# Peptides against a protein of PDB entry 8RAJ: the designs that were tried, part 12

Target 1, 54 residues: chain A of PDB entry 8RAJ
Amino acid sequence: LPAENEDPDKAVVDLHRSPPKTKDPDLTPSGIIAKVKAGDMTQETARELLLAMR

## One batch from the design tools (peptide; made by RFdiffusion4, then SolubleMPNN)

Design b1_p12_3_s2 (from b1_p12_3, 4 letters changed)
Fold by OpenDDE base, seed 4:
Structure b1_p12_3_s2 (fold): chain B 54 residues (1-54), chain A 12 residues (1-12)
Amino acid sequence: as target 1 above (54 residues)
Amino acid sequence: DEGIAELEALAA
């Protein structure tokens, strides 16, 4: 059975890791909101990220 | 959703 390639590149947004490179589309304010809308991020995590970017 | 509106305000 083909191992479902769980795309390992689900960027685990580690809030304690390196500052989000401004070039990561998934870590822009718009990208964060898009993840919440998609159900891929909690509102709490998004709030913390957005506050850290302010 | 009230929670999303708050996030949009923080992102502005």
Scores: peptide ipSAE 0.563, ipTM 0.890, DockQ to the pose 0.761
Fold by OpenDDE base, seed 2:
Structure b1_p12_3_s2 (fold): chain B 54 residues (1-54), chain A 12 residues (1-12)
Amino acid sequence: as target 1 above (54 residues)
Amino acid sequence: DEGIAELEALAA
């Protein structure tokens, strides 16, 4: 079975972690949606993030 | 996906 190379360098977005001081492009609203579409983030997590950013 | 549409609305 091909080892699904889970890229270990994928930024895990932890909602309980201090808000990233860095403008991580992956944490923009568009970046969040892109992660969900890619299957890298759950819709629930994305919803919470988007609401927190609003 | 209906769920994605909701997220897009929240992101707008």
Scores: peptide ipSAE 0.558, ipTM 0.890, DockQ to the pose 0.729
Fold by OpenDDE base, seed 1:
Structure b1_p12_3_s2 (fold): chain B 54 residues (1-54), chain A 12 residues (1-12)
Amino acid sequence: as target 1 above (54 residues)
Amino acid sequence: DEGIAELEALAA
């Protein structure tokens, strides 16, 4: 299903749509956790990202 | 949120 929830004001990181950009400040471990806390990322996506960075 | 602690552990 196309990700219907494009928040135009926030970069939604979807691992199924685009590979993580290493230079994206939103993809730091702390940035990922912050997005989850803000409700802008699921815990599942965050887990996958964090595991991929190790 | 119950899952945040797990994510913090993965990020450490």
Scores: peptide ipSAE 0.558, ipTM 0.889, DockQ to the pose 0.719
Fold by OpenDDE base, seed 5:
Structure b1_p12_3_s2 (fold): chain B 54 residues (1-54), chain A 12 residues (1-12)
Amino acid sequence: as target 1 above (54 residues)
Amino acid sequence: DEGIAELEALAA
């Protein structure tokens, strides 16, 4: 079985899985952009999050 | 990356 490298240290924020923690620095607009640039978040998820925060 | 630019605009 391919070990799902769920890197537990990379909390991928899934908008549909958990309510956004508004105080999580990784969920700030800048943090979201940083995650996308790092490949830790899809553009689609980021767009949804950013729109929800607007 | 055009996609990133869009996101940056949404984040601003």
Scores: peptide ipSAE 0.559, ipTM 0.890, DockQ to the pose 0.740

Design b1_p12_3_s3 (from b1_p12_3 with A1D E3A I10L)
Fold by OpenDDE base, seed 4:
Structure b1_p12_3_s3 (fold): chain B 54 residues (1-54), chain A 12 residues (1-12)
Amino acid sequence: as target 1 above (54 residues)
Amino acid sequence: DAAIAELEALAA
């Protein structure tokens, strides 16, 4: 069985380490909202990200 | 901001 190495580190957006690359679909406003809907991001983290992109 | 408003609507 291929271990679905869902690398849990890919879901953790470190707000302090990587400025959102405008080219990362997971860090677009729509991508952030999609992660919250999927339960992969807290609403608070999403709020901070969206405010930082404003 | 529309994205923030959409996010707030999800908590509701």
Scores: peptide ipSAE 0.479, ipTM 0.874, DockQ to the pose 0.150
Fold by OpenDDE base, seed 5:
Structure b1_p12_3_s3 (fold): chain B 54 residues (1-54), chain A 12 residues (1-12)
Amino acid sequence: as target 1 above (54 residues)
Amino acid sequence: DAAIAELEALAA
């Protein structure tokens, strides 16, 4: 079975990472939801991120 | 929160 090419260049959103100095589209609520829809983020990780942003 | 509600709707 071809290994699913987890694109190593996909920015993994780390909950413990200092907020980027630049607007990271992956850290916006819409960006997080888009990652979940694309299968690039788990729902649980997305939930934790969204809660931390409130 | 609307984003959390949208997220929860994806799992339904």
Scores: peptide ipSAE 0.480, ipTM 0.875, DockQ to the pose 0.137
Fold by OpenDDE base, seed 2:
Structure b1_p12_3_s3 (fold): chain B 54 residues (1-54), chain A 12 residues (1-12)
Amino acid sequence: as target 1 above (54 residues)
Amino acid sequence: DAAIAELEALAA
């Protein structure tokens, strides 16, 4: 049986791998902050994303 | 700007 690559969909947004999709609710300013609070995003990545949205 | 300020407040 092919091991389902359970890509652990820990939605670690890597800014260098995929540009932020404007329609992803997880990539809104509030969604970014929520991910940081949950430990699912680093503050550095969050800062870069938020700066890119300005 | 508000989101950045909130992020900074989380780092403090």
Scores: peptide ipSAE 0.482, ipTM 0.875, DockQ to the pose 0.158
Fold by OpenDDE base, seed 1:
Structure b1_p12_3_s3 (fold): chain B 54 residues (1-54), chain A 12 residues (1-12)
Amino acid sequence: as target 1 above (54 residues)
Amino acid sequence: DAAIAELEALAA
């Protein structure tokens, strides 16, 4: 079976995960919006993250 | 916040 290269770098942004100590480009406001556009994040999760960063 | 506004615009 071809191992679906599920890109292990789908960092599921879990709100319960410790805030990334590093500049995760996927956790920038632009990165969050990009994930929503790609269907990799729900709008609700994105809203919560953006509010938490404000 | 511009990011929140952009996010909301995706649903419109």
Scores: peptide ipSAE 0.482, ipTM 0.876, DockQ to the pose 0.146

Design b1_p12_3_s4 (from b1_p12_3, 5 letters changed)
Fold by OpenDDE base, seed 5:
Structure b1_p12_3_s4 (fold): chain B 54 residues (1-54), chain A 12 residues (1-12)
Amino acid sequence: as target 1 above (54 residues)
Amino acid sequence: DEAIAELEELAA
C-alpha cells in the first residue's frame, strides 16, 4: 500500500536532509516543539534537531 | 536549553 500518510503539505524535517534554510519556521526551536505537540514529529527527532542547532 | 526542557515536559 502506498504510504498515503505523507501529507504533501507537511515539511518533512529529516536530519539527513539538506541544511534547512535558517528562515524555515518549521525548523526553529518553537517550530520543532509545535510539530511535536501536533504529533508531526517524535520527541527523539525533536531532541536531536534541537541539540544539532545548539 | 529551554526548548529541550520544554520538549521533555511535553512528553511526560
Scores: peptide ipSAE 0.429, ipTM 0.856, DockQ to the pose 0.143
Fold by OpenDDE base, seed 3:
Structure b1_p12_3_s4 (fold): chain B 54 residues (1-54), chain A 12 residues (1-12)
Amino acid sequence: as target 1 above (54 residues)
Amino acid sequence: DEAIAELEELAA
């Protein structure tokens, strides 16, 4: 089966698949909020990430 | 914190 082209540009941050790399510049509080506003992250995932950063 | 508050405002 052709590997479905998971668009590598959609870094769907799945907390269950990869622990958030603390050095990802896109995983700052501001970066997380920006992804939600862009429709690239769900609010629930963003909430979990923000709570885990505290 | 502030980031969680901003996120909650987006849900509303």
Scores: peptide ipSAE 0.428, ipTM 0.856, DockQ to the pose 0.155
Fold by OpenDDE base, seed 4:
Structure b1_p12_3_s4 (fold): chain B 54 residues (1-54), chain A 12 residues (1-12)
Amino acid sequence: as target 1 above (54 residues)
Amino acid sequence: DEAIAELEELAA
């Protein structure tokens, strides 16, 4: 079986990228906090994202 | 504001 290269396309949340038209569950406040807890996002990036949602 | 507060708690 071809090894499905699960490219972990870790969706690098680029703050300069146009807001995803799709409700990405990873971009909810809870999803952002979960990424920080998992070590997949820096606290600084999370802070900027959360502030942009206000 | 709650999410920001939770984030700040993670840094402590």
Scores: peptide ipSAE 0.430, ipTM 0.857, DockQ to the pose 0.156
Fold by OpenDDE base, seed 2:
Structure b1_p12_3_s4 (fold): chain B 54 residues (1-54), chain A 12 residues (1-12)
Amino acid sequence: as target 1 above (54 residues)
Amino acid sequence: DEAIAELEELAA
């Protein structure tokens, strides 16, 4: 069975972590939506992130 | 907010 390579380098967006001042493409609104569509982020977490960016 | 609206559409 192919081991699902859970790539450990998935940047876990921690809501409690200060927003990285880095232009992380994964922290853009579009990047967040893309993660949800890919199943890499829950809708609830995405909602909280998007609200925090507003 | 467009991103929030798109997100909510994914839940339907």
Scores: peptide ipSAE 0.430, ipTM 0.857, DockQ to the pose 0.141

Design b1_p12_4_s1 (from b1_p12_4, 5 letters changed)
Fold by OpenDDE base, seed 3:
Structure b1_p12_4_s1 (fold): chain B 54 residues (1-54), chain A 12 residues (1-12)
Amino acid sequence: as target 1 above (54 residues)
Amino acid sequence: SAGIEELEELAA
């Protein structure tokens, strides 16, 4: 079943489904914060990503 | 929001 809530035009980052790509410009600390502000990422996912990058 | 400020601190 296609995930009901995935916008095919937006990259969905799921830390538990696939490892983050370190060279993805959208996965910089600033990019992560921007995604949360835009409502494109949960605070929980953002926290996990940011902690993993430290 | 308080949650964003926490994330900004983690990102620094």
Scores: peptide ipSAE 0.551, ipTM 0.889, DockQ to the pose 0.754
Fold by OpenDDE base, seed 2:
Structure b1_p12_4_s1 (fold): chain B 54 residues (1-54), chain A 12 residues (1-12)
Amino acid sequence: as target 1 above (54 residues)
Amino acid sequence: SAGIEELEELAA
């Protein structure tokens, strides 16, 4: 069975880890919302991130 | 979902 290439670079943004470097395009407000829509982030995590950026 | 709309408001 072909190994599903789980893209190892889906860095689960751990909110408890170092503040996301503003350089990560996936950690922009729009990027966060996109991750939630894709099912790659919970709404709660996204809420916390967005509030921290504000 | 209602939750995404709230997030969009927080992101604006």
Scores: peptide ipSAE 0.555, ipTM 0.889, DockQ to the pose 0.735
Fold by OpenDDE base, seed 1:
Structure b1_p12_4_s1 (fold): chain B 54 residues (1-54), chain A 12 residues (1-12)
Amino acid sequence: as target 1 above (54 residues)
Amino acid sequence: SAGIEELEELAA
């Protein structure tokens, strides 16, 4: 499997790789949107996360 | 960006 280039400075949240941790500040609704805006998360992943948090 | 507004709605 190609080593997913994990940016060492930014935890790439992949819903399919790691279950969302409820205490991860990067997994707040606002944090998710911020990651998408920064290009650090796809809109599709963000949608799945946001739906799972409802 | 197309789709951000939809995500903001989902986050609200």
Scores: peptide ipSAE 0.550, ipTM 0.888, DockQ to the pose 0.704
Fold by OpenDDE base, seed 5:
Structure b1_p12_4_s1 (fold): chain B 54 residues (1-54), chain A 12 residues (1-12)
Amino acid sequence: as target 1 above (54 residues)
Amino acid sequence: SAGIEELEELAA
């Protein structure tokens, strides 16, 4: 099975490293949910982000 | 999944 080339350049949003960039479309509520659905973000991280944005 | 539904509620 071809190793899914996890593109290492996917900016792992580390919530603890820097405040979420408010202008990143990937960090909008809809973008966060889309990432979870795509398997690019854990539900736990998404929950933390969504709570922090409230 | 139940987890996605919860996230959708948080995002609303």
Scores: peptide ipSAE 0.550, ipTM 0.889, DockQ to the pose 0.722

Design b1_p12_4_s2 (from b1_p12_4 with E3G I10L K12A)
Fold by OpenDDE base, seed 4:
Structure b1_p12_4_s2 (fold): chain B 54 residues (1-54), chain A 12 residues (1-12)
Amino acid sequence: as target 1 above (54 residues)
Amino acid sequence: SAGIAELEALAA
């Protein structure tokens, strides 16, 4: 089976590995919502991030 | 989805 080329450049936002940098466009409130809509982030992770940003 | 609407509310 061809190894699914997991695009290594998909920035997996790990809440536990890297604190959200406010300057990261992927970690803005809008960016978080966009990732969830794209299926690149779970709703639970998004909720935790958004709550932490308040 | 209802879940996304909740997140949007949290983001506001």
Scores: peptide ipSAE 0.574, ipTM 0.893, DockQ to the pose 0.741
Fold by OpenDDE base, seed 2:
Structure b1_p12_4_s2 (fold): chain B 54 residues (1-54), chain A 12 residues (1-12)
Amino acid sequence: as target 1 above (54 residues)
Amino acid sequence: SAGIAELEALAA
């Protein structure tokens, strides 16, 4: 199956579908906010992630 | 947006 070249920068992160990888640079607090601004993450998911990492 | 500001506060 062709690896769907999902641009990793365009991948919508869903906390409920895939556990966040702590090694994902996009899952830093600043990265999370950047994803929300880009439309690649919902505000609700971002909130949950930010609370979980505190 | 107000929502982003709240997230930024949580991230701090």
Scores: peptide ipSAE 0.561, ipTM 0.893, DockQ to the pose 0.752
Fold by OpenDDE base, seed 5:
Structure b1_p12_4_s2 (fold): chain B 54 residues (1-54), chain A 12 residues (1-12)
Amino acid sequence: as target 1 above (54 residues)
Amino acid sequence: SAGIAELEALAA
C-alpha cells in the first residue's frame, strides 16, 4: 500500500488540544479553508474553528 | 463541494 507520506511537518490543528491562535496562519479563516481543500482538516473541525473565531 | 461553500460563507 502506498504509504501516504503525510508530511510530518504539516501541523495538524487540533481544536481540542490547542486554543486557536489568530497569529497562526493555519488558523486564519483562509488557512482553515485551504487545509480542508488540501484534505488536512475535516469540514466539521473547520466549521467549529470558524464559528469559534467569529 | 457544498460543504466547502458553507465553510467559505462562515469564513466571510
Scores: peptide ipSAE 0.568, ipTM 0.893, DockQ to the pose 0.719
Fold by OpenDDE base, seed 1:
Structure b1_p12_4_s2 (fold): chain B 54 residues (1-54), chain A 12 residues (1-12)
Amino acid sequence: as target 1 above (54 residues)
Amino acid sequence: SAGIAELEALAA
């Protein structure tokens, strides 16, 4: 299943499957870090996202 | 966790 459909209760971001949403609070730098800490995002995905939005 | 500090630095 696509990453965004694996957890209906939370937004899951997969850089390789789903493009980042504009104005998505879960895709702010702080939001990304929070997702990693929660286990909802891999460190690798977070790194790629953070580098892309820099 | 190993690597979180690096991500925090990238986010700053």
Scores: peptide ipSAE 0.569, ipTM 0.892, DockQ to the pose 0.702

Design b1_p12_4_s3 (from b1_p12_4, 5 letters changed)
Fold by OpenDDE base, seed 3:
Structure b1_p12_4_s3 (fold): chain B 54 residues (1-54), chain A 12 residues (1-12)
Amino acid sequence: as target 1 above (54 residues)
Amino acid sequence: SPAIAELEELAA
């Protein structure tokens, strides 16, 4: 079932669905913050990603 | 946003 909360026109990163790609430019610290500001990532997911990058 | 500020701190 498509997750009812996923916009099919937007790439939503879910840390629990698939491992993050280390070379994805959208998964840089600045890219993560930009996605949260745009509403394309939850604060919780962003926090987990940023912690995992340390 | 306080929440964004926390993320910016984690990103530093």
Scores: peptide ipSAE 0.534, ipTM 0.888, DockQ to the pose 0.742
Fold by OpenDDE base, seed 2:
Structure b1_p12_4_s3 (fold): chain B 54 residues (1-54), chain A 12 residues (1-12)
Amino acid sequence: as target 1 above (54 residues)
Amino acid sequence: SPAIAELEELAA
């Protein structure tokens, strides 16, 4: 079976485990939306992150 | 997606 090379560096950001880091370009509002579109983040997590950044 | 539209509103 082809090893699904899940990029180990694509850590799913969990707000409950780690606060959002504004220095992470992937955690900008646009970056969060992009992750959801890519299926790399749930809508619920994205909502919580966006609200915390507002 | 309506779900994405809601997130875009929150991101604005």
Scores: peptide ipSAE 0.535, ipTM 0.888, DockQ to the pose 0.740
Fold by OpenDDE base, seed 1:
Order: sequence, then C-alpha cells, then structure tokens
Structure b1_p12_4_s3 (fold): chain B 54 residues (1-54), chain A 12 residues (1-12)
Amino acid sequence: as target 1 above (54 residues)
Amino acid sequence: SPAIAELEELAA
C-alpha cells in the first residue's frame, strides 16, 4: 500500500514499502498469522515476512 | 484454511 494510505495505528503490511520492525508486536509470527486471518494481510506478504524472520 | 495452515507451518 502507498504510505499515504497506511493506517498510522497499524503495522505496515507491505514488506516492499517499509522494512519490518523487529520490535513491532504486530510483526511476530503469531501477529502476522492473525492479520491474515483478519484479512489485513495477504498470504503472500505473510509468507515473505515469515521467511525473512527465519 | 489450507492457506493458513501453510503459514502456520512456515512460522513453526
């Protein structure tokens, strides 16, 4: 998503727009999966994030 | 969901 369309109260969900923050609780493995379940993150983005965290 | 199961496996 373009930066101007990002919700400031939510973690960045576009890996290509902003690098993941290691201290962001929304970007833990569990947090990522929760976002996908909620429809706030695509499976593809989640996969990329999870792979980067391994 | 098969998609979620795949991510859960990747996160483990």
Scores: peptide ipSAE 0.533, ipTM 0.888, DockQ to the pose 0.765
Fold by OpenDDE base, seed 5:
Structure b1_p12_4_s3 (fold): chain B 54 residues (1-54), chain A 12 residues (1-12)
Amino acid sequence: as target 1 above (54 residues)
Amino acid sequence: SPAIAELEELAA
């Protein structure tokens, strides 16, 4: 089975682990949406993040 | 996608 190369450099943002780094471009509202579109983030996680940032 | 549209609304 191809080892899903989880690119370790993909910052998996765990909302429950650490407060979102506001300076991370991947954690901007637009960045979050982009991740969802790319399949790199679940809709549920994105929703929680966006609500927390509001 | 309606799912993405919801997120876009939350992001606004």
Scores: peptide ipSAE 0.536, ipTM 0.889, DockQ to the pose 0.746

Design b1_p12_4_s4 (from b1_p12_4, 5 letters changed)
Fold by OpenDDE base, seed 5:
Structure b1_p12_4_s4 (fold): chain B 54 residues (1-54), chain A 12 residues (1-12)
Amino acid sequence: as target 1 above (54 residues)
Amino acid sequence: SEGIEELEALAA
């Protein structure tokens, strides 16, 4: 089966795996919300990230 | 969803 090339740009962000990349456009508050809506991030992870950025 | 609305409030 062709390995679904997970688009690295669509990788699930895990707060516990790597420090948040503040310069990553996908890790802006709006980007985080967009990822949750797309199903690419859990609400729990998003909450933790947003609280850490506050 | 209610959960997303909470996140949006945190992001504001």
Scores: peptide ipSAE 0.554, ipTM 0.890, DockQ to the pose 0.735
Fold by OpenDDE base, seed 1:
Structure b1_p12_4_s4 (fold): chain B 54 residues (1-54), chain A 12 residues (1-12)
Amino acid sequence: as target 1 above (54 residues)
Amino acid sequence: SEGIEELEALAA
């Protein structure tokens, strides 16, 4: 499998790859939205995360 | 952007 070019400076959060960590500052609602706006997360993944946080 | 408003609503 091609090595997914993970940006070493930015943790790519994939709900299907790693369980969300409750203490990850990037997994706050605001952080999730910011990642989508930055193109670092898909809207679908963000939706799933946000729904799981409710 | 299309879809961001939906996410913002989910985050509220």
Scores: peptide ipSAE 0.555, ipTM 0.890, DockQ to the pose 0.718
Fold by OpenDDE base, seed 2:
Structure b1_p12_4_s4 (fold): chain B 54 residues (1-54), chain A 12 residues (1-12)
Amino acid sequence: as target 1 above (54 residues)
Amino acid sequence: SEGIEELEALAA
């Protein structure tokens, strides 16, 4: 089975561990949606992040 | 997916 090489350099964003940093370009609303589409973030986590940014 | 559309609405 091809090892899904999870890029170890991709920081998993966990809202419960640390508040979202607005300075992270990957944590913009568009960036969050892009991560969900790529399968790199759950819809639930994305929902929580987007609500926190509002 | 329906879930992505909801997220897009929250991001708007």
Scores: peptide ipSAE 0.554, ipTM 0.891, DockQ to the pose 0.725
Fold by OpenDDE base, seed 4:
Structure b1_p12_4_s4 (fold): chain B 54 residues (1-54), chain A 12 residues (1-12)
Amino acid sequence: as target 1 above (54 residues)
Amino acid sequence: SEGIEELEALAA
């Protein structure tokens, strides 16, 4: 079976699976925006995260 | 894009 090399460094941020860690630099408002711009996060997920941080 | 502008507003 081809081991799909899941790049362990691509932590898929799932708001429904794991609460955002406040100290995660990738989950700061700026980090979230950067992920969307990079295509690593959907706008919908980003919106939910940003709203949860307010 | 309009979507990114909305996110930036939410992040401010």
Scores: peptide ipSAE 0.558, ipTM 0.891, DockQ to the pose 0.763

Design b1_p12_5_s1 (from b1_p12_5 with E5A I12L)
Fold by OpenDDE base, seed 3:
Structure b1_p12_5_s1 (fold): chain B 54 residues (1-54), chain A 12 residues (1-12)
Amino acid sequence: as target 1 above (54 residues)
Amino acid sequence: ELEEAIAELEAL
């Protein structure tokens, strides 16, 4: 079987790429959910913030 | 809405 040369240039997803600091001071409920969906916030932190707004 | 956001978070 010919060895498929898997090109080792799998783009290393730079996990250190800081997302642009959204300077929006208004953490709205929808804004919190948007950050979780974007990977910019953990579900745990989002839960704590949303429960503190209740 | 806060309640909608909590429900969306639980669905992730």
Scores: peptide ipSAE 0.644, ipTM 0.925, DockQ to the pose 0.180
Fold by OpenDDE base, seed 4:
Structure b1_p12_5_s1 (fold): chain B 54 residues (1-54), chain A 12 residues (1-12)
Amino acid sequence: as target 1 above (54 residues)
Amino acid sequence: ELEEAIAELEAL
């Protein structure tokens, strides 16, 4: 079975990159809130991401 | 919605 090494380093959202038009469900406003609730994102990082989408 | 998500984040 190929272990899909999901490289955990690829989940680092570069806050200095113009928000890609990422259809990434994990970077939608709702996806960000879901990550915070799951403990996978800090409230501070989520705030910065959401405010950068304004 | 973005504004709803901001409000939800502030309520955590």
Scores: peptide ipSAE 0.637, ipTM 0.922, DockQ to the pose 0.168
Fold by OpenDDE base, seed 5:
Structure b1_p12_5_s1 (fold): chain B 54 residues (1-54), chain A 12 residues (1-12)
Amino acid sequence: as target 1 above (54 residues)
Amino acid sequence: ELEEAIAELEAL
């Protein structure tokens, strides 16, 4: 059985990367909160991202 | 909305 290493597409939100011009649902304010609730993002990283959008 | 998401984050 090929282990489908579905690398879960952990959109590593690089804070130094230009904000994606694409409507990446994972980088919307609601998408960020969803990642925190899923345990896929720390509250600290989410706070930094959300405050950078302000 | 951004402000709603900030408030939701603070409530976790």
Scores: peptide ipSAE 0.636, ipTM 0.923, DockQ to the pose 0.167
Fold by OpenDDE base, seed 1:
Structure b1_p12_5_s1 (fold): chain B 54 residues (1-54), chain A 12 residues (1-12)
Amino acid sequence: as target 1 above (54 residues)
Amino acid sequence: ELEEAIAELEAL
């Protein structure tokens, strides 16, 4: 297998790189509501998740 | 917004 040239200089963990705000769209308040509306989440589970975000 | 989502959930 050709070793992918991992440029070691691109592995500079920018310590100032804000952790990727991969706001999982499914874990946002709006994403939670969207799952409830789709029937993919219970209203009770959504309530618990939203209240835990306060 | 979180409070809007809570209000929307209560309205379902």
Scores: peptide ipSAE 0.654, ipTM 0.925, DockQ to the pose 0.147

Design b1_p12_5_s2 (from b1_p12_5, 5 letters changed)
Fold by OpenDDE base, seed 2:
Structure b1_p12_5_s2 (fold): chain B 54 residues (1-54), chain A 12 residues (1-12)
Amino acid sequence: as target 1 above (54 residues)
Amino acid sequence: DLEAAIAELRAL
């Protein structure tokens, strides 16, 4: 079975990194909510990200 | 929509 090497360090959105101007679908408001629902992001991190987009 | 996402996050 290929171990899904989900490198957990690559999924951490660094809040102090300038928001990538890249159309990263994972950094859209809907993508952030999807990550929280999947358990891949905390509600607090999602709150900070969404408020920084305002 | 950003405001919809903020509202949805509060409902989780």
Scores: peptide ipSAE 0.583, ipTM 0.907, DockQ to the pose 0.173
Fold by OpenDDE base, seed 4:
Structure b1_p12_5_s2 (fold): chain B 54 residues (1-54), chain A 12 residues (1-12)
Amino acid sequence: as target 1 above (54 residues)
Amino acid sequence: DLEAAIAELRAL
């Protein structure tokens, strides 16, 4: 099976895009914190995302 | 919980 090249550029959450109605587990408050802990998201981007959910 | 996540982010 060819390794699915998960294009790393598709993981960039566009902050200007309407909040995806998709229950993307990666866009939950806990999913955002998990990405920061993994080094896959900056604290600044996580702060902006979490504040936009208020 | 959103407020818990904001608190966790400040503690990193």
Scores: peptide ipSAE 0.583, ipTM 0.907, DockQ to the pose 0.172
Fold by OpenDDE base, seed 1:
Structure b1_p12_5_s2 (fold): chain B 54 residues (1-54), chain A 12 residues (1-12)
Amino acid sequence: as target 1 above (54 residues)
Amino acid sequence: DLEAAIAELRAL
C-alpha cells in the first residue's frame, strides 16, 4: 500500500487551537509519544500538546 | 492515558 504522503506541513497542529477532539490516533497521548519516538515530533512540541490536553 | 504519556515523555 503506498504510504499516504501526509504532507508534513498539514500535520502542523496549531498549538493555539483547542486540541482537536479528533479521533485521529496520531493526536492521542500515545500517538504523540509514538511520533516523538519515531523522530517525527520534537519533545517540546509533544510536551506542549500533552499539557494542552490537561 | 495522558498522565502516562507525560511521564513517558519526561523519561526520554
Scores: peptide ipSAE 0.579, ipTM 0.906, DockQ to the pose 0.167
Fold by OpenDDE base, seed 3:
Structure b1_p12_5_s2 (fold): chain B 54 residues (1-54), chain A 12 residues (1-12)
Amino acid sequence: as target 1 above (54 residues)
Amino acid sequence: DLEAAIAELRAL
């Protein structure tokens, strides 16, 4: 069985580790909402990210 | 749209 090496370090959006390059399609406003709906992001982290884009 | 996403997040 291929071990799904889901690197747990890729799921933590560290807000302190460089401004997200504005070209990540997964960090668009719609992409952030999609991650929250999927359970891949907390509502609090999503709120902080969306407010930082304002 | 950023404002639409903020509004949607408040409704979750």
Scores: peptide ipSAE 0.582, ipTM 0.906, DockQ to the pose 0.178

